# Peptides against a protein of PDB entry 6RGO: the designs that were tried, part 324

Target 1, 392 residues: chain A of PDB entry 6RGO
Amino acid sequence: MALKLLGFNQDATCFSVISSNKGVTIYNCDPFGKCFELEKSTSNDEELDFLVEMLFSTSLIAVVDKTIGASKRKKLKIVNTKRKATICELTFPHEIMDVIMNRKIICVVLKSDQIFVYDISCMKLLRTIDVRGEKLKSTSKFRNSEAVGDIGVRVSLSTDNNSILCYSSYSKSDKENAPLNDIVVFDALKCIQINVLPAVHQSNIVCIACSPDGMLMATASEKGTIIRVFKTIDTENDEPILVNEFRRGSRPSRISEMKFNHDNTLLACVGESDTIHIFALPVTTTEADANEDDTLQQSSHSLSSSINGLQYISKGLANRFGKIIVSKIPTQSQQRHVAYIKIPENAKYRIGFPKDTTNTIHICGEDGNYLVYSIPRNEVGPCTLVKSNTFD

## One batch from the design tools (peptide; made by RFdiffusion4, then SolubleMPNN)

Design b2_p27_4_s3 (from b2_p27_4, 13 letters changed)
Fold by OpenDDE base, seed 5:
Parts: sequence; C-alpha cells; structure tokens
Structure b2_p27_4_s3 (fold): chain B 392 residues (1-392), chain A 27 residues (1-27)
Amino acid sequence: as target 1 above (392 residues)
Amino acid sequence: SRKKEIEEEREKLRKEAEEILEKLEKL
C-alpha cells in the first residue's frame, strides 16, 4: 500500500501517515502503536492527500482534506480525537497549503500567499499576513496564478508560548520573478514584525525550521547544498546574525524538513538524498555558569576544530537598494555533519527530536519503518539504531 | 526526576488542550 508521511508532532511523541486504503493514521512512538485513525470518507481510488497538525500528544488535531477534486481543500477542521468529533470548521477563500500550531497559535497558509493567524483558544483571527500584498505595493504585476507550482510561502512556528513565526517573503526586486528568499520574523501573539532577513539565499527558500524557543532559524534553498542558521530577533549593527553555515552536500538535493533538538545543540535535515544529516550548533554558554570545572575542556577539542565561531555575514556592499548580500562562506570553512543516518534511496523520511533525550532522533519512512537512533557526541560518524518498529 | 517532570508537563499539556477543546465546543 502507498504510505504518505505527514510528519512528527512538536515533541516527536507521535507521527501521522496517510494510508491509501485507511485514510489518516496517527501512531504513538512510545509505546509504539496506533492512537487515532480517520477513515477515508470516499470509496474512490483517488490519491489521498491530507494536512494533519497535532497539538503535541493531545486529542487536538487540525485536519485538511487536500484530496484532488475535494471541495474540502479550503476547509480547516479542528477535531477532538478522543471524541472523534469536529469541534470547529473554518472555510478559506483559497486552498490551504500548510497548517502549523503551538499551545497559543494556529497559522494557516493559503495558496494565495496569505497567512491567517488564529488564537487557538477561541479560533479568533488575530492577523492576516499578505505576503504578495507587500510585494504588489512595490511591483504592479501579478504573478500568473498558474506559476504557483511547488514554490510557495514557507512557514515555521516556535513550539514555545512566545509563538515566533518565521516565513519566506518575496525579495524587493524589480524582477517579475522575485524569489521567495527573504525571511520575515513575526510575533504571532502581538501581531508585530520583529525582524527581516533579506536575501538569505540566492534562490527560493523551500525549507525553514524555527528553534523550539524561537531564537534560531535554519533555512535551505531549492539547491539544498547549504543550510544557514540565523538568530531570529537579535541583530548586529542592524544586520542579521549568521550563527552557522552548514554544507549538506555538493550535489543539489531538495531538503524537505529540518528540525532543531530541544536544547538548540543539534540541527537535523532530511530530503531527497539517501542521508539524514545532523549538525552541531555552538553551545552559547551563558557567561554566568562558566565558573565550574575546567576539566572537561580536553575532550571537546576534536569536535571544536569543525565549529568555526560566530560567522559574521561580511557586510556585502550595500548596493544602491540596501540589499544585504549574505556572503557565502568559502567551501573549505563550511561545517559538515557531525552525525548521519543512511536511508533507502527515494524513500521519503520525516524527523523528530524527543524532549526527554537530546542525543536521540526519531525517524519514520514511507517504507513503513519507524526508527529510533542514538546520536554520537564524541566523534563524527553514523548514528546507532536503538529501536525499530514497522507500520502499514 | 526528569521523567516525572516530563510526565507533569505532558499532563499539563493534556489539560490545556482539553480546556481549549471545551472552549471551542462552547462556540
């Protein structure tokens, strides 16, 4: 049977899949097993497509039926899984492309490049962000709606209560085909723009990950060769702070998902390649606890040689348009992965970091494998398989 | 115990989600 992965929830305690014959199934990771099933409402052999966003391990899910021909592609359902009841149904003017949530906020991304921000506690609309409208004020030409291929607004939301929303925006270019290569950082609770990171890649951003605390973001373009990590809120001399630049590979390959672990020490990425890459982030030692035990300095030296310190975006010449050119770090100074997992070629995988173990990663594949890996911390190498389960 | 703190956080989240669902069921 064809499986389609929807992904892990925020704390990697559950993952969601579409089974062609069953509909949506949610699995619990520990103990492993089915915890919810949403049956297919149609007898047709149509390829099922859904969005399912789960609020952690709770009974609250957001569901969108994206199946082709479905009038439901514009409908968001809030469902109580314990009661198997629809609590709320919202209808949008355009197709829903993505849904993200935390304890405070639901964000709904439309094919129109609009982001609807809701208070989850009452489903009150707080803000409509019009990513095109900001561009249209600068460029009178509508992109033909047909060129809304696989290039749309990407979003990521912090899993904490601060509700930091990062989204891709159109660069201020006089070109009709301006890339989605700017990032806006938005306080979803206060409904204010906090920061703008211009031209973080040369091509469209296709993947964004916000850290759990909202203080970091990772970005990848359609090339997927370089991952950049930025501070979200903090700026230096009104310029974005580039914390890390990672090289995934030399060959172009789409990154489908990135995630930070819960302490912001690791960034994982997965996509079309046969390899999940795990990168180490510099631990920001808050200066306050630096008074304890000098003895652990010696063993960290072997990993430290790959952690080049805070890399300032060299002030590219602010061209006549005030565009910050993110200088590419020379290929020799680009950090590589500290750990990796080999996955089957052409298998789509999703990743998740559990809260309880900062050195563990959960992965699941459209091949029906749920796998738990231990991440090496002392050496660069493969992750060790700890647990495996299968699902159908 | 870290395991107890995680379970207390999960239980808090379950309650918060149940309160959200109960509020939404009253709309």
Scores: peptide ipSAE 0.335, ipTM 0.860, DockQ to the pose 0.757
Fold by OpenDDE base, seed 1:
Parts: C-alpha cells; structure tokens; sequence
Structure b2_p27_4_s3 (fold): chain B 392 residues (1-392), chain A 27 residues (1-27)
C-alpha cells in the first residue's frame, strides 16, 4: 500500500501515517499497535495528503486535510481521538503549510509566510507573525507569491512550557531574491522576539530543529551538507553563539527532519539520503551544576587518537565564503562521535527520541517499518537494531 | 525511579490535555 509518513509525536511514543486505504492512522510505539484511525472523508481516488500534529500520547490532535481539490486545506481541526469528534475548527486566509504544538501553544504556518500563534487552552490568537511583511518594511518590492517554489518559512518549537519558537526569515539584503537564511528566536508565550541569527547559511534554510528545552537550535540549508547548532537565547558580544558544526556528507542531499534527544546530547538528521546521521553534542554544563565531581574529565582524552583521518578536509573550505560566524569555532568541535543507520534509498523515514530509554532512537519508514535502534556511546559506527515492527 | 517519574509526567500530560479538550469543547 502507498504509505505517507507524518512523523513522531514530541516524545516518540506515537507516530502518524497516511494509508491510501484507511486515511490517517496513529500507532503507539510500546506496546506497538494502532491507537487511532481517522476515516477518509472522500471516496475519491485522490492522493491523500494531511498534516497531523499530536499532543504527546494524549487524545488531542490537530488535523489539516491537504488533499488536492479539498476545500479543507485552509482548515485546522482540533480532534478528540477518544470521542472521535472535532471539538474546534479554524479557517485561515491561505493554505496551511505546517502545524506544530506543545502543552501551551499551537503554531500554524501559512503559504503566505505568516505564522499564527495560538494559546492551545482556548484557541485565542496571541500573535500573527508576517515574515514577508517584516521584509517588505525593509525591502520596497512585493515578491510575486507565485515564483516562490517549495521554499517556505520553516518553524520549530520547544516541547517544554517555555515555548521557544524558531523560524526562518528573509535576509535584510537589498537583493530582490533574498534567501530565507535568517533565523528568528521568538518567545511564543510572551510574543516577543528574543534573538535574530543573520545569514546562518548561504542558501535558504529548509530544516530547523529546536531542542526540547528551547536552549539549542539546529539548522540545515538546501545543500544539506552542513548542520549548524546555535544557542537560541545566549549571545556573545551581541553575536550568535555557534556551538556545533556537523558535516552530514560531501554530496548535497535534502534534510527533511532533525531532532534533538531529550537531554540535548544527541542530534539526529534524516532526509533523501540512504543514511540517518546521529551527532554527539557537548554536555553543556549549566554554570549552576559546576559544584559536582571532577571525575568525568578522564574519558574525553581517549577518543582523540583514532579520528586523525578526518582532519584534512576541514581547513580548505573555511576561507572562500564571506563573514559567516564560522571563524570562532575551534576546529576541535567538528570531530564528535557520529552514529548512523542505513535506510532504503527510496523510502522516506521519520525520527524520534523516546524519554524512557537513554541512547535509543525510533524510526519509521514509508516501507511500513517501525524500528528501534540503540546508539553506541563510545564508538563511531552503526546503530544496533533492538526492535522491529511492521505496519500497513 | 526514572520510569515512575516518566509515568507521572505522562499522566500529568494526559490530565492537562483533557483539561484543554474540556475548555475547547465549551467554546
């Protein structure tokens, strides 16, 4: 059957799929099985397209029917899965491109490059962010909306109650075709801009991930070769703090999803390549815990010796591209433990990190596989398959 | 235990979502 993946929920306890026969199906990861089905509203042979965002493992879902020809592409439905009932419906002026939520807010991204921020508890509109309108105040020219291809505003939201929203914005360059290569960090509860990271890539940003606590953000451009990790709130001399720069590969490949684990020690990425990559992040000691034991210093020294082969590639490329804030990262920060999972080249996969197990990743494929992998701690290499299930 | 804390967090989330749903059903 043709499956389309919608993704995991915030804690990787559930994932959602579109089945050409059943409509939307939500699976529970443990115990593995179907927990909800949304029936097809139409008997037509139209290719089904949906957005589904689930609030963790709860009965609250947001649903958008994006099926071509459907008058519903502008409608957000809030559904109680236990009652199988729509409890709220919102209609937008433009097609819905993305929906993201946490316990406090829902963000709705429109094809107009607008972000609508709602209080989830009452569906009250808190803010409309107009990413184009902010640019038009800086650049006098209306971009014809038709020529903006598959590159829209990207968003990510912290899963905590701080509700840190990261979104892509247009650079302030006088160029008619300024890329979506700025990031805005926004407090979605207070409706204030916290930070702006200018020109974090040379091309449009196509993927963003916010950490669960909202303290870190990962970004990837259309090239998908370099992933950058920034602090969201903290700045150094009014400049953005680049914490990590990871190389996914030498070949351009679109990254479709990135996720941090629950403790900000791992970043995973998936996309059009045959490989899921998992990068180790430095343990950011928050200055508050600086009083606990000196004993963990010794283990970091031993991993330095074997990775000598990767040093040669990094030095040559830094010099040719302009004032990217890349110059201040010590070259030592690029050589971190990397794990990987091989996936079928023609299958789209989604990723999620559970909270209940350390160093475990959940993945699901349009091939009908749900897989649980163990991530190696001390050695660069493949992840180990721990559990496998199939779905239809 | 960490398992118990996760179960308590999940039950809290379930309750918070039920309270959200009950508020939305009154709109």
Amino acid sequence: as target 1 above (392 residues)
Amino acid sequence: SRKKEIEEEREKLRKEAEEILEKLEKL
Scores: peptide ipSAE 0.325, ipTM 0.864, DockQ to the pose 0.754
Fold by OpenDDE base, seed 3:
Structure b2_p27_4_s3 (fold): chain B 392 residues (1-392), chain A 27 residues (1-27)
Amino acid sequence: as target 1 above (392 residues)
Amino acid sequence: SRKKEIEEEREKLRKEAEEILEKLEKL
């Protein structure tokens, strides 16, 4: 039976799957079992494609039927899973490419490189972001819409109430084929741009992750060899916006998904490779007051690799978004994974971090495996399988 | 316990989502 994996919800309590025979199934992780099914509306042997975004473990889901031949690719349905009813249906001018949500907002990404930001409580449009329109104001030439192949705008949203939206944008290069290698940080509640990170990769950004609190973001390009982690907000203390650079591998491989854990101590990535990589982030010790005695020397070997990345401020071209964030970090300062999971070749996997345990990762595959792994704390090595379930 | 706090947060979220759904059903 052909399975297509849609992914985990924000807290990894549920995951969504497309089954060729059944349509969309949502599984609960603990206790493991089916919690919702959306039957296919057509008896046709058409390859089913859906977007499903769930609001945590609630009865609220956003659904887009992306199946070929359906005019439904432009329709967002808000569904109550308890009532099995469509509450709201929105129609867009273009095909929906992605949908993300939290407790406050829904963002809808279109094939037109537009992002529609809605207040979830009333489905009121707060903002339309035109990622192409921002480029066209800088470049006199219309890019033919057909020449933008499989590389669209990528988005990630904080799962908290701060609702920090990170999205890929086109660089201001005079080249007709400017890459999607800028990042915009946007406050989706206030509808204000917070920051712009220019040229974070040399090629198009294909994967973005925002931390649950919106304080960090991770990016990967088409090459998928380097993952960069940035602060979303400029800190007053002139601290570098680029906080980490991780090496996934030497061979190019697409990263399909990245996730932070709930305390921003781990970043996981998955994609076309046989390996899920887990990276450790330096704990930013907030200097809470150095009051007294408690001698618990937990030797957290803070690998404080002082990324004394010499800011070679090449003085010359003050582009309005002017900090050259990505100096060539020497290959020696690139951290490797602290943990890994081997997965079958050609199996697509998705990842999620549960809120209850910082050292546990949930994974699921198109092979019908739901797996729970423990992440090693003190050693670089494989994760340990703790629980396994199968689904069909 | 942290498990109980997470369950209380999940119940609060379910209730918040039900209130959102009831508002959307009135539009």
Scores: peptide ipSAE 0.189, ipTM 0.792, DockQ to the pose 0.792
Fold by OpenDDE base, seed 4:
Structure b2_p27_4_s3 (fold): chain B 392 residues (1-392), chain A 27 residues (1-27)
Amino acid sequence: as target 1 above (392 residues)
Amino acid sequence: SRKKEIEEEREKLRKEAEEILEKLEKL
């Protein structure tokens, strides 16, 4: 049977799949088993396509049937899985590309590069963000809608109540084909733009992850060779703060998903490569009271190395192309993964971090495997398989 | 216990979601 992965929920307690014969199935991770099934409405051997976003491990799901016809692809259903009832139904002017939620907000991304922001408690529209309209105001040139290949607006939402929304936007370049390489940080509750990170990559952004607390974001371009981590809200001298630059690899490969763990110490990425990469983030040592005397000389080499040296990149070319966030991080200091998982070539996998354990990752594959791995703490190397289950 | 805190958070989330669902069913 062909399986299609929809992904994990926000706390990796459940994952959703499409089975060609059954429709949508939601699995619970622990105890492992089916918790909800949405039967196929059509007897036809049509390839099933759905979006399903679940509110943590609750009875609330958002569902989009993308299987048949342009009209169904524009319809969002809010469903109570316990009652097996549609609570409300929204129709959009364009095809729904993505749906994300937390306890406060639902965001609906359209093929028109519009983001509809709703208060989940009453399904009231709080904001329509028109990413193309923002570009038009900046560049006066319509992008002909036809050249929108698999490159649309990408979004990520914090899982906390602060509801920090990160989305990709078009660069302010006068080029008709300006890339989606800016990031906007948006307070989805207050409906205020907090920050804009211009030209975080040279090519279109294809993957964004927001941290659970909304304080960090990770970005990857179409090249998928470099992952950049930024602060979302904080700025230094009105410039974006680059926290980390990670090298996934030297060969181009698409990244399909990235996730932070719940304490912002790990970032995982998955995509078209045979490897899930896990990167360590610097623990922001809160300078809490180091009053207690205990002499454990563990050589935390504080890489406080004064970035004095890069004077010489000529002032002249920077003015005409919007300030590319030139990584001040030397290519030699690009951190590699601290851990990895090997997956089958061309197998699509999804990733999730559980809240209970900071050093555990959940993964599921279109091969029908649900796997739990332990992440090594003290060594760079492979993750250890802790649990495996199969699904159909 | 961290397990107990997670179960309490999960139960809080479940209640919050049921309250959301009950509000949406009244619209």
Scores: peptide ipSAE 0.253, ipTM 0.830, DockQ to the pose 0.761

Design b2_p27_4_s4 (from b2_p27_4, 11 letters changed)
Fold by OpenDDE base, seed 3:
Structure b2_p27_4_s4 (fold): chain B 392 residues (1-392), chain A 27 residues (1-27)
Amino acid sequence: as target 1 above (392 residues)
Amino acid sequence: SRKEEIEKERKELEEEAEKILEKLEKE
């Protein structure tokens, strides 16, 4: 059977799959098994396409049927999985490209490069963000809407109640073909723009991940060779917004998904390559004044020491393009993965981090494998398979 | 335990989701 993966929920307790014969199936990870099925509405051998966003492991899901007709592709359904009923239906002016949610907010991304932000508790519209309209105010030339190829606005939302929304925006460059290489950080609850990160890549951003607490974000371009990690908020202490730069590989390869673990110590990425890469993030020790003498010399090799050398590049060339965030990390500071998982070259995989463990990753493949891996702590190497299940 | 805390959070989330769904069904 042809399987299409939709992905894990926010805490990797469930994942959703499209089966060509059955429709949408949601699986529980532990205990492993089917928890919900949405049957296909049509007997036709049409390729099924859905968006499904689950509110953690609850009975609330958002569903978009993209299989049949332009009208259904514009409809968001809120479904009660226990009742198997549509509770609410929203209709949009354009095709829905993505849906993301947390406990407070639903964000709906349209093919028009609009983001609709809703309060989940009442489905009230809080904000419409027009990513194209912001560009058109800066550039006198209308882009013909038809020249927007397969590269749309990307979004990521923090899984906590702070509801930090990160989205890709068009560069303010005078070029008619300005890339989606800016990032906007937005407080989705207060409806306030927190930050703008200009030109974080040279090409379009195709993947974004927000940390669960919204304090970090990761970005990858169409090249998928470099992953950059940024602070979402400027810290008072003049600390660099760009905290990490990771090298996935030398060969260009699309990254389809990135995820932080729940304590912001790991970043995983998956895509068209035969390898899931896991990167270690420096633990920001909050200097809590722990005066207590406890002598446990756990030699956490502080990878912190090598970044301090970049003090001396003079304040002078504040050129007209905003803070050149990218130019400050020497190619020598590009870290490689600390762990990896080999996957079949032609199988699409999705990734998730469970809340219960910091060193475990859940993965699922269009090959029908659900796999749980342990991440090595003390050495660079392969992850160890600890659990496997199959689904159809 | 951390597992008991996660299971408590899961139950609280399900009860919140049910209240949201019941509210949206009446509107």
Scores: peptide ipSAE 0.618, ipTM 0.952, DockQ to the pose 0.787
Fold by OpenDDE base, seed 4:
Structure b2_p27_4_s4 (fold): chain B 392 residues (1-392), chain A 27 residues (1-27)
Amino acid sequence: as target 1 above (392 residues)
Amino acid sequence: SRKEEIEKERKELEEEAEKILEKLEKE
């Protein structure tokens, strides 16, 4: 059967899949098993496409039927999984591309490059963000809607109550073909723009991850060779703070998903490559006053490689050719993965970090595998498989 | 324990979700 992965929920306690024959199935991770099923409404051999976003492990889900030819591609349904009932239905002017939520906010991304921000508690519209309208104010020319291939606005939302929304925006370049290479940081509760990170990559941003607390964000471009981690809110001399630059590889490969763990110590990425990469973030040792006493020499080899590298992405000097030159961190300061998982070539995988452990990762594949891996702490190497389950 | 804290948070989230769903059904 063809499986399509919808991904994990915010805390990796559940994941969602589309089965061509069954429709949408939600699996619980522990104990492993089906917890909800949405039956296929049509007998047609149409390739099913859905968005499903869960409110953690709760009975509240958002569902979009994206199946081709369906008039439903513009409809968001709030479903009570216990009752198997649609509670609320919202209709949008354009096709829904993405849906993200936390305890406070639902964000709906449209094919029009609009982001609708809702208060989840009453489904009241708080804000409409028009990323194209912002571009049009900066660049007098409409992009013809057809030339936006597989590159739309990308979003990520913090899983905490602060509800920090990171989204890709068009650079202020006078070019008709301005890339989606800016990041806007938005307080989704207060409906205010907090920060703008200009030209974080030279090409379109295709993947964004926000940390659970909203303090960090990771970005990857179409090249997928470099991942950059920034502070979301904090700035230094009105410039964005680059915390890390990671090298996934030397060959271009699309990154489909990135996730932080719950304590901001790890960043995982997955995509078209045969490898899930896990990177260590520098623990900001708050200098807790080391009161002297207890000698337990647990040699936490903090890989505090002091990145004395220029933490500044200098404002990309548009060279005489209108290329934004992101100041490259010297290739010597580019960190590699600390851990990895090998996956089947061309298998699509999704990733999630559970809240119970800092060094465990959940993965699921379109091959029907749900896998739990332990991440090594003290060595660079492969993750260890701890649990395996299959789904259909 | 961390497990008890997570299970408490899960219950609080489910109760919050149920209240949201009940409110949205009445509107």
Scores: peptide ipSAE 0.624, ipTM 0.953, DockQ to the pose 0.768
Fold by OpenDDE base, seed 2:
Structure b2_p27_4_s4 (fold): chain B 392 residues (1-392), chain A 27 residues (1-27)
Amino acid sequence: as target 1 above (392 residues)
Amino acid sequence: SRKEEIEKERKELEEEAEKILEKLEKE
């Protein structure tokens, strides 16, 4: 059967798929099995297209039917999975491109480059963010809407209650064709812009991941060769802090998804390549818990030495025009993956990190495989397959 | 245990989601 992956929920306890025969199916990861099925409303052999966003493993889901007609593509349904009923329906002026949520917030991304921010508890609009509106104040020429390019506003939301929203924005260039290479960091609860990271890549940003706590953000461009990790809130001398620069590969390849684990120690990426890459992040030991007496485990000093070479190049090279150039970490200090998973060529995979373990990753493929891998702690190498299941 | 804390959080989230859904059904 043709499967289309929608992805994992926030804690990787469930994943959603579109089955050509059935419609939307939600699987539970442990115990593995179907937990919800939404039947297709149409008997037509039309290619099914949906957005589905889950509130963790709860009975609350957001659904957008993108299969048929411009009107359906503008409707967000809040569905109670236990009742199999639409509880609320919101209609938007433009096609819905993405939906993300946490315990507090739903964000709806439109084809108009607008982000609608809602309080989930009452579905009241908190903010409309117009990503084009800042650009249009500088350049009166609307790009003809017919630039059908797969390049739109990208978003990521923290899974915690802080509700840090990271989104791609247009660079402040007088060029009609400014790239989506700026990042805005937004407090979605307070509706305040808290940071702006200018020109984080040379080309459009196509993938963003926010950490669960909202303190870190990862970005990738259309090239997908370099992943950059920034602090979201913290600045140094009013400049963005680049924490890490990772090299995924030498060849251009689109990254479709990135995820942090729950303790911000790992970043995984997946896309059009035959390899899921897992990168180690430096553990910022917050000095706070230095008080408790536990003397014993001296021994595992050795692997820390190779990570120490990331000099925080905090000094943004101010270009002659006052543009903060995110200091490129020298190519020699670009970190490689610490772990990897080989996947079938041309198979689309999605990734998720469970809350219960720091060194386990969940993956699922359009090939009908749900796989659980163990991530090596003390060596660079392949992940070990721990569990496998199939779905249809 | 961490597993019991996660299962407690999951139950609290389900109860919150049910209350949200019941509220939205009445509006």
Scores: peptide ipSAE 0.613, ipTM 0.950, DockQ to the pose 0.762
Fold by OpenDDE base, seed 1:
Structure b2_p27_4_s4 (fold): chain B 392 residues (1-392), chain A 27 residues (1-27)
Amino acid sequence: as target 1 above (392 residues)
Amino acid sequence: SRKEEIEKERKELEEEAEKILEKLEKE
């Protein structure tokens, strides 16, 4: 059967798939099994396309039917899975491209590069962010929406109650074809812009991940060779703080998804490559606890020899004036543990981190595999398969 | 335990979601 993956929920307790025969199916990860099914509304042999966003493992889901010919591409449905009923429906002026949520906020991304921010508790509109309109004050031409290929506004939302929204924005360059290479950090509850990270890549940003606590953000461009991790809120001399720069590979490859684990110690990425990469993040000791743990310095010396291959070329951030600020990424962070999972080249995979363990990753594939891997802590290498299940 | 904390949070989330759904159905 042709499966299309929708992804994991916020805590990787469930994942959603489109089955050509059934419609949308939601699986529970532990115990593994079907927990919800949304039947296809049409008997037609049309290729099914949906957006499904779950509120964790709850009975609340947001659904968009994007199937061709369906006038529903502009409609967001809130569904009660226990009752199998649509509770409310919102209609948008443009096609819905993405939907993200947490306990407080739903964000709806439109093909118009608009982000609608809602209070989930009452579906009240808090803000409309017009990512194009901020630029249109300088450039009168409506980009014909047809010629803008698969490059749209990307978003990520913190899973906590702080509701930090990170989104891609157009650079302020006078060029008609300015890339989506700026990031805006936005408090979605207060509706306030917190930070702007200019030109974080040279090309359009195609993937963003916010940490669960909203304190970190990972970005990848169309090239997908370099992943950058920034602080979201904190700045140094009014400039963005680059915490990490990771090399996924030497070959260009699209990254489709990135996720932080729940303690911000790991960043995983997946895409068109045969490999899921997992990067270790340095433990950000908050300056407050720096007094006690002087003792653990000794053991880090021995692993120095074998990691010759990860040339961290710190290509410094070009600031607005084209100065490469080589943020002094502390040289101590060079020996980052990296783990990997090999996946079939032709299968799309999605990733999620459970809350119960910091060193476990859930993955699911359009090949019908749900897999749980253990991530090595101290050794660069492959993850170990712990559990396998199949779905249809 | 961490497992009991997660299960408590899961129940609190389900109760929050049910209250949201009941409110949205009455509007």
Scores: peptide ipSAE 0.628, ipTM 0.954, DockQ to the pose 0.793

